# Peptides against a protein of PDB entry 2FGR, part 138

Target 1, 331 residues: chain A of PDB entry 2FGR
Amino acid sequence: SSVTLFGIVDTNVAYVNKDAAGDSRYGLGTSGASTSRLGLRGTEDLGGGLKAGFWLEGEIFGDDGNASGFNFKRRSTVSLSGNFGEVRLGRDLVPTSQKLTSYDLFSATGIGPFMGFRNWAAGQGADDNGIRANNLISYYTPNFGGFNAGFGYAFDEKQTIGTADSVGRYIGGYVAYDNGPLSASLGLAQQKTAVGGLATDRDEITLGASYNFGVAKLSGLLQQTKFKRDIGGDIKTNSYMLGASAPVGGVGEVKLQYALYDQKAIDSKAHQITLGYVHNLSKRTALYGNLAFLKNKDASTLGLQAKGVYAGGVQAGESQTGVQVGIRHAF

## One batch from the design tools (peptide; made by RFdiffusion4, then SolubleMPNN)

Design b2_p17_5_s2 (from b2_p17_5, 11 letters changed)
Fold by OpenDDE base, seed 4:
Structure b2_p17_5_s2 (fold): chain B 331 residues (1-331), chain A 17 residues (1-17)
Amino acid sequence: as target 1 above (331 residues)
Amino acid sequence: VTLSREGDKTSFKVELE
């Protein structure tokens, strides 16, 4: 049997030119290139091709030394795997986010990532961004000639908010084709939540694709998120992303990503464009810089996610510029 | 208990006897 200790410490200096009051924010932030983490994982061979596994992973906040505490909210799973694939029990990325966020060239963190996996409707559930779930059972198939799939179900355990029952229930999955330079996936999910104390279904459909040309990689996402409310109408957002990355000089990588968030309920769009550069000092240590522009139109109030510095919104129709410069170290 | 670095040297593997 084996146990692996692993982690990433990613800390940056970050700046955004506008907060909700129109003021600049700056300071030491975290997780600009990769989410900072500490984890333990292990595998036991049970014979006959069957393996048991565990995975415990928590986020690290290097700016304050985890002053709010440490937990394993990123992942806390026990697993069985074999020729049939893998079954996971415990909190994890839901299958849809696990697969579809892989097309985000900014690793679903910092000021540059695709922000479509979001709570668009002031949902009152803890995981209304559609990224993770408690009480999750997941199944992942093997890869069969490129074809693979993942499915998940999360128990609500009769969680209630207001008059809403079944809060936190998740059902979803993806189908994918991963072969050589090509990856393509379709994900579907439904999560039960509450908005204003009323039962709401968060429906999500996401299409992702990428192609690695060797000299560059292209990646794209198409997503619709719909909070279906019995009262007040649906809150729908269509999110689009297109990104490119390329190696630079054998030790660097440049990334450019554009996203559009069409927020139908407020008839407002937001445009995000991010330029990123990573410079590898070693296999484990990198310097990085991100420059992001977020243009809100009309009633849109989206903000860049400069974790540890400012991750809130801005005034309606305002634009925000963000910068992160940091160090990522993996161990 | 054997401590080995994974091949990519980005993690520590502990083998439990």
Scores: peptide ipSAE 0.025, ipTM 0.609, DockQ to the pose 0.083
Fold by OpenDDE base, seed 3:
Structure b2_p17_5_s2 (fold): chain B 331 residues (1-331), chain A 17 residues (1-17)
Amino acid sequence: as target 1 above (331 residues)
Amino acid sequence: VTLSREGDKTSFKVELE
């Protein structure tokens, strides 16, 4: 049996030129290239190709030393794996986000990521961004000639908010083809939540694909998120992403990613473009820089996620520019 | 960091990768 202590400390200096009041914000931020984390994981060989596993992982906030505490909300799973694949019990990435965020060249982190996995409707559930779930059972298949899949179900445990029942229930999964330079996936999910104390279904469909040309990688996402409300109509967002990355000089990587968020309920669009660079000083230590531009139109109020500095919205129709320069260290 | 148990010991050896 083995136990691995692992982690990442990623801290940056960040700047955004606009907050909700129209003022600039700057300071020390976290998780610009990778989410800062501390974790424990291990495996036990049970014989016959069967393995037991555990994974405990929490987020680290280097700017304040985890002033709000530490928990294992990133992942807290026990698993069995073998030739049949892997079964996981516990809080984790839901299968849809686990697979489909892999096409985000910014790895769902910092000011540059695809922001489609979001609570678009002021959902009152804890995980209405569609990223993780409590009380989750997941199954992941092996890769069969490129084909693979993942499925998950999260129990609501009769959680109620207002008149809404079954809050936190998740059902979802993906099918994928991963072979050599090609990856393509389709994900479907439904989560039960509440908006304004009323039952709401969060439906999500996501298509992702990437191709690695060796000298460069292209990646794309197409997503629809729909909060189905009993009263007030549906809140629908169509999100699109296209990105490219390339190695630079054997020690660096450059990334360029564009995203469009078409927020149908407010008939408003937001455009995001991000340029990123990572410079590897070693296998474990990197310097990085991100430059992001977010243009809101009409009633859109989206903000870049400069975690630890400013992650709120801006005034309707305002544009925001963000910069992060930081150090990532893995151990 | 990999922690390995040395035999019957409750202590972990820390190996840095």
Scores: peptide ipSAE 0.017, ipTM 0.556, DockQ to the pose 0.376
Fold by OpenDDE base, seed 1:
Structure b2_p17_5_s2 (fold): chain B 331 residues (1-331), chain A 17 residues (1-17)
Amino acid sequence: as target 1 above (331 residues)
Amino acid sequence: VTLSREGDKTSFKVELE
């Protein structure tokens, strides 16, 4: 049996050249290279190849010392694992996001990540970005010659918003092939929510793949999200990502990632390109820099996610440039 | 400290001696 205390403190100086008013924002931000976190986890050997586990993890906001409080909203699970795989009970990443975000070279944080896992339709559910769920049961298979899968179901518990009566229900899963340098996955999910007080289904399909050439890694994502509304038509977004990373001098890593967000409901596209560099001072401490450019077309108002400084939108059709320079420390 | 990327997240296992 073991208990592990773990965490990351990631804090940066961040700048974006435009906010919603067209003004620049700058200051101290968080989670530029990795999400800052504090967690506890452990396992108990129950014999016969069966193990119990727990995982409690919350986000840390180093810029304000968690002024809004601390919680375990990142993960709060109890688990059983063995030859059959792993069953988890509690709030966690949903299986689709857990697997498919692994192809994001920017670790789903900062100004450079793939932003496809998003609430594209002003959904009124708390987790309408498709990343996590409350009341979740998840199952993950072992790896069978490269093949693996994960499945999840979250209970709505008769939560209502307006006339919607199944808010928070999730069903989804992925199938994957992970063998040597190759990874490929397909994820499918449906989440019930509300938009404008009316029942809405958030459907998601995501394909991901990566290949490690040793000297460099390539990674890609293809995603469609569709908020299916009974009134007002569907809100559909097609998101695309292609990224490359390479080690530099044995102590660094350079990353380049491009994403396209084709927002069909407003006939508008956004283009994101990010250059990142991580310099390892040790196994636990790194310096990093990110440079991101976001070009909105037509009615698109997307903003870079400079957490702690500015994560809002911009004016329609405006471009935004962002910079983060920071320290990541793991413990 | 074994840096294992578990999934999409950089997790750091700190073994406290």
Scores: peptide ipSAE 0.020, ipTM 0.502, DockQ to the pose 0.056; fails the geometry check
Fold by OpenDDE base, seed 2:
Structure b2_p17_5_s2 (fold): chain B 331 residues (1-331), chain A 17 residues (1-17)
Amino acid sequence: as target 1 above (331 residues)
Amino acid sequence: VTLSREGDKTSFKVELE
């Protein structure tokens, strides 16, 4: 049996030129290149190709020393794995986000990531961004000549918000092909939540693909989210992403990513473009810089996610520029 | 850091990854 203590400390100096009042914000932020974390994991060989596993992982906020506390909300699973694949019990990334966020060249972190996995409708559920779920059972297949899949179900446990009585129920999964330079996947999910105290279904469909040309990698995402409300109509967002990355000088990586968020309920678009650079000082330590530009149109109020500095919205139709420069250390 | 326990041994091997 083995137990591994692991983590990442990622801290940056961040700046955004506009907050909700139109003022600049700057300071020490967290998780610009990778989410800072502390975790424990281990496996036990049970014989016959069967293994037991556990994984406990929580987010670290290096700027304030976890002033709001520490928990294992990133992952808290026990698992069995073997020739059949892996079954996980406990809070985790839902299968759809686990697979489809892998196409985000900014790793769903910092000011540059694809922001499609979002609570677009002021959903009142804790995980209405479609990223993680409580009370989750997940199954992941082995890779069969490139083909693989993942499925998940989360119990609502009769969680109620207003008149909604099944908040937190999740069902979803993906199918994928991962072979050599090519990756492609389709994800489907439904989560039950509440909006304005009324039962709402969060439906999500996501397509992702990437190709590694050796000299550069291209990656793309197509996503639709629908918050289906019984009253008030659906809140629909179409999100698009296209990115490229390339190695630089054997020690660095440059990334460029564009995203479009077409927010149908407010007939408004937001455009995001991010340039990133990572410089590896070692296998464990890197310097990084991100430059992001977010252009809101019409009624759109999206803000860049400079965690630890400012992650709120801006005024309708305003643009925001963000910068992060930081250190990532893995242990 | 990886802690491994082999068999009947009460000793933990600490490996730094």
Scores: peptide ipSAE 0.017, ipTM 0.555, DockQ to the pose 0.502; fails the geometry check

Design b2_p17_5_s3 (from b2_p17_5, 12 letters changed)
Fold by OpenDDE base, seed 1:
Structure b2_p17_5_s3 (fold): chain B 331 residues (1-331), chain A 17 residues (1-17)
Amino acid sequence: as target 1 above (331 residues)
Amino acid sequence: ITYSREGDKESFEVVLE
């Protein structure tokens, strides 16, 4: 049996040139290159190739020392694994987000990541971004000649919001092919939620692929989210991402990523482009910088996610520029 | 050290209603 304490402290100086009032924001932010975290994990060998595991992980906010508290809402799982794969019980990344966010070159954090995994409809469920779920059972297959899959179901436990029942129910999964330089995946998910106190289904389909050419990596995502409302029509967003990364001088990595968010319900697009650089001082410590541009069109109000500084929207049709410069340390 | 780049954006969209 083993127990491992692990974590990441990632803190930055961040700037955005516009908030909701059109004013600049700047200060000390968190999680610019990787989400800051503290975790405990362990395994027990049960013999015959069977293992038990646990994983407890929470987010760290280095700017305020977790003034709002600490919890294990990132992951709180117990698991069994073996030749059959892995079964997990507890709050975790849903299988779709766990696999499909792996194609994001900015690790789904900071000002540069793909923002498609979002609550596009003011959904009233706690996890309407499609990233995690409470009361989750998940299963992950082994890799069979490159082919692998993950499946999940989250119980609603008769949670209600307004007249909506079954709130928090998740069903979803992915199929993937991971072989050598190639990765490709298809994810499908449905969550039950509420919008304006009325039952709503959050449907999600995501395609991802990457190829490592050695000298550079290309990565892409195609996603559709649809909040299906009984009254008021569907809220649909098509999100697209294309990114490239390359090693620099053996100690660095440069990243460039573009994303388009086509928000159909408001007939409005947002364009995001981000340049990132990571400089490894060691295997555990890195300096990084991100420069992001977000161009909203028409009624779009999207904001860059400078966590700890400003993560809100901007005025409709306004553009935002963001910068992060920080330190990431892993232990 | 398998950096599982788990994309853990809890977007705290604090919808201030």
Scores: peptide ipSAE 0.010, ipTM 0.509, DockQ to the pose 0.024; fails the geometry check
Fold by OpenDDE base, seed 5:
Order: structure tokens, then sequence, then C-alpha cells
Structure b2_p17_5_s3 (fold): chain B 331 residues (1-331), chain A 17 residues (1-17)
């Protein structure tokens, strides 16, 4: 059997010009280019094309040395794989997020990522951002001439919040076409949660596509997230993203990504634009810089996710500028 | 173009026999 120890330590100096009080924040932050992580994984060949696998992965916070502890909340799975695909048991990315976040050129981390996978409604469930789930069973098909799919179900285990039952139940999946330079996917998911102690369904539909032209890559996302509430009406957000990346000088990559978040419940939009650069010093070590602008309109209070420095909101209608400059090291 | 290598591509592998 094989066991692989792996990880990333990504630490940055970060700045945002506004917090909730209108003051600047700056300091040492984490996960600007890639999420810092420590993991263990392995496989066992069971013969006949069947393999067992495990994966344990947790987030690392280099700025504080994991002051809040370490866990395997990123992934804690056991799996069987073969010609039939892969079945996973345990906490993981839900199939929809696993596939559809792949179109985010900022890899769902730092101040530049697509923020559509979010708890838009003050949902009280632990994973109301639609990214991961506890008690998850997942199945991933092989790639059949480009076509592939993933499906997942997470057990609620009779979790309750207020009058809401079935909290934490997930059902979802995607269908995709991945062939050479082209990737396209459709994802659908529903999670049971609570808002204000009342049962709420978090429905999500996401379309993603990318094309690699060799000299540049284009990527896009279209998403609707809807927290369906029996009382107070739905909290709906339509999120849009378009990004481009290109190699620079053989050792660098430049990224530009725009996102629009149309927050229907407050009739307010936020615009995010991020410029990123990664400079590879080696295969394992990179320097990077991100510059992000978040323009909130009307009642929008979104903030850039400068993890470890400031990830909160801003005052309604305020704009925020963020900068991250850091080192990413993979091992 | 070294796209963001999944951090594990150059991971330390211990083969337990």
Amino acid sequence: as target 1 above (331 residues)
Amino acid sequence: ITYSREGDKESFEVVLE
C-alpha cells in the first residue's frame, strides 16, 4: 500500500482598505493563491482493477499556527475505485462544488475567487455555502469520450435547528463534458438548512465552461442560489463570472477575473474584479500577487476574503480594495 | 505553463510494504 504526505503552505501580506467600520486592515494572511493544507492519502490495489483509497486533508493557517486546532474538514474519505468509477464515503467537497469550482481561475481561494458558493441568507447549517458536506456518499463516473458525472447524497442524521428538521441533507450532482481544451458542466444541488430557525431549502444551479487556447484560457460561471423560505420569501442570488488566464514568460501566469453578484432579496449588486499574478520560482514554490476591487451597490455589504486579515463585510454600498502578496510552497 | 499544480504532485510518498 502507498501513503503520501502532501501539503501547501501559502502565506501572504494582505491589505484591505475598508472593514465594517470603514478602517483599513493589514497583516499576515493565509491561502492567497492556494488553500494551505496538510494531507495524507493512499491507495491499495485490491486486484482485478479494484482499488481502495483514503484521503485525509485539513487546512493550515500559517499566520497563527492553527491556533484553533487542526482537523480533516477539507476531506476525510475512504473510497473504492475501478472501471466503474469511484465511490467515496466521508466529508468531502460535494460533487457540484468539486466540479463547478474548477472553473474559478483563482481556485476558490484568496481575494479573487468566485464567491457564488456562499451562504447568502444567514443559513444556520454548517455548510450552507454549498461547498462541502458531512456524512456524504459520492459517486463519480469515469470519463466516457469526454462525458462524466458526479452524484452525492449527505445524510442529515436528524439534525435540527429550531423547527427545521433534516438540516445538512444534501442531494446533488453534475454532468460534464471534458475533452481536450474544452470543459463544460451543469450542476444541480439542494441542501436542507434553517434560516431564523425555520426550514429552508438551499437550491443551487450552476453552469460552467472553460476553453484552453494554449496561449490563454477563458472560463465562465453562471449560478443561481436560492434559499427557499416558507416565510419572508426567497433569498435569491444570481452570480456571474468571466475570467481569463495566460502564461507570462514561461514561468509566470496572469489572471483576470470579473464577477457579478446580483443579490435579489436586497435588490443590490456587487462587482468584483481581480488581477492576479503567479511567478513560479520552482515547481513547488511560487510568489504571487493579487489585486482585487469589490464594488458594492445599494445595500450590498460584500467583503473580499483576505483570510487571516479580514474576511468580513463592509458598510452598505461601500467599495473595498484588497491586495495580497505572498509565497506558496507545495510539498 | 505551470498551472497551479495540485499540491500533491511532488508530495513525499512513503510506500509501506
Scores: peptide ipSAE 0.010, ipTM 0.537, DockQ to the pose 0.054; fails the geometry check
Fold by OpenDDE base, seed 2:
Structure b2_p17_5_s3 (fold): chain B 331 residues (1-331), chain A 17 residues (1-17)
Amino acid sequence: as target 1 above (331 residues)
Amino acid sequence: ITYSREGDKESFEVVLE
């Protein structure tokens, strides 16, 4: 049996030029290049190719020392693995997000990431962004000549919000092909939630692909999220992402990513473009900088996610510029 | 109330309706 303590401390100085009042915000932020975390994990060989595992991981907020507390809401799983793949029990990334966020060149964190995995409808469920779930059972296949898949089901445990029942129920999965320079995946998910105290289904379909040309990597996402409400009509968002990354001088990486969020319920688009650079001082320590521009059109009020500084929206139709400069350290 | 993507700090998106 082995037990590993691991983590990342990622802290930055961040700036955004507009908040909801049109004022600038700046300060010390967290998780600009990677989500800061503390975790414990381990495995036990049970013989015959069967292994038991555990994983406990929580977010670290270096700016305030976890003033809101520490928990294992990033992941709290026990697992069995073997030639059949892996079964996980406990809170985790849902299979769809686990796979499809891998195409985000900004690692689903900071001011540059793909923002499609979002609560687009003021859903009242705890995980209405489609990223994680409580009470989750997950299964991941081995890789079969490139082909792999993951499936998950989360129990609602009769959670209710207003008149909505089955809140927090998740069912979803992906199929993928990962071989050499190519990765491609299709994910489908449905989550039950509530909007305005009324039952709502969050449906998600996501297509992702990447190709590593050696000198550069291209990555893309296509996503549709639909909150199906019994009253008030559907809240639909089509999200698109295209990104490129390239190594620089053997110790650096430059990233450029564009995303479009077509928010159908408000007939409004938002455009995001982010330039990032990571400079590796070692295998464990890096400096990084991100520059992001978010252009809202019409009724769109999206804001960049400068965690620890400002993650709120802006006024309708306003643009926001964000900067993060920070240190990432892994242990 | 928008929930943080990766962490448990609730990002309050004030949707100014």
Scores: peptide ipSAE 0.010, ipTM 0.506, DockQ to the pose 0.018
Fold by OpenDDE base, seed 3:
Structure b2_p17_5_s3 (fold): chain B 331 residues (1-331), chain A 17 residues (1-17)
Amino acid sequence: as target 1 above (331 residues)
Amino acid sequence: ITYSREGDKESFEVVLE
């Protein structure tokens, strides 16, 4: 059996030019290029191609030393894997987010990532962003000539909020084709939650694709998220993303990504554009910089996620500029 | 409400021997 200790410490200086009051914020932030984490994982060969595994991973907040404590909320799984694929038991990324976030060139982290995986409706469930789930069973197929899939179900355990039952139930999955330079995926998910104490279904459909030309990579996402409410109508968001990345000088990578969030319930759009650069000092240490611009229209109040500095909204129709410059160290 | 994005998959492995 093997046990691996692993982690990332990613800390940055961050700036945003507007908060909810219209004032600038700046300071020391976390997780600008990769989410800071500490984890333990291991595998045991059971023979016959069967392996047992465990994975325990929590977030690290380098700016305050985890003042709110440490937990394994990123992942806490036990698994069996083999020629049949992998079965996981425990809190993890749901299959849809696990696959479809792979097309985000900013790795779902910092001020630049695709923000479609979000709680768009003030859902009262803990994981209404569609990223992770408690009480999750997941299955991932092997890759068969490029074709692969993942499925998941999370038990609600009769959790209630207000009059809503089945809160926290997840069902979802993806199908994908991953072969050489091409990746393409379709994901579908439904979660049970509550909004204003009333039962709500969070439905999600996501298409992703990427192609690696060697000299550059292109990536795209199309997503619809719908919080289906019996009273007050549906809260629907259509999200679009297009990004490009390229290696620079053998030690760097430049990234450019655009996203559009069409928030139908408030008839308002937000536009996000981000330029990123990563400079590898070694295999484990990198410097990085991100520059993001978020333009809200009409009633949109979206904010860039400068974690550890400011990740709240802005005033309706306001634009926000964000900068992160930091160090990522992996161990 | 600060939405923590927890989705990055980049992990480096250090095998503790």
Scores: peptide ipSAE 0.015, ipTM 0.538, DockQ to the pose 0.033; fails the geometry check

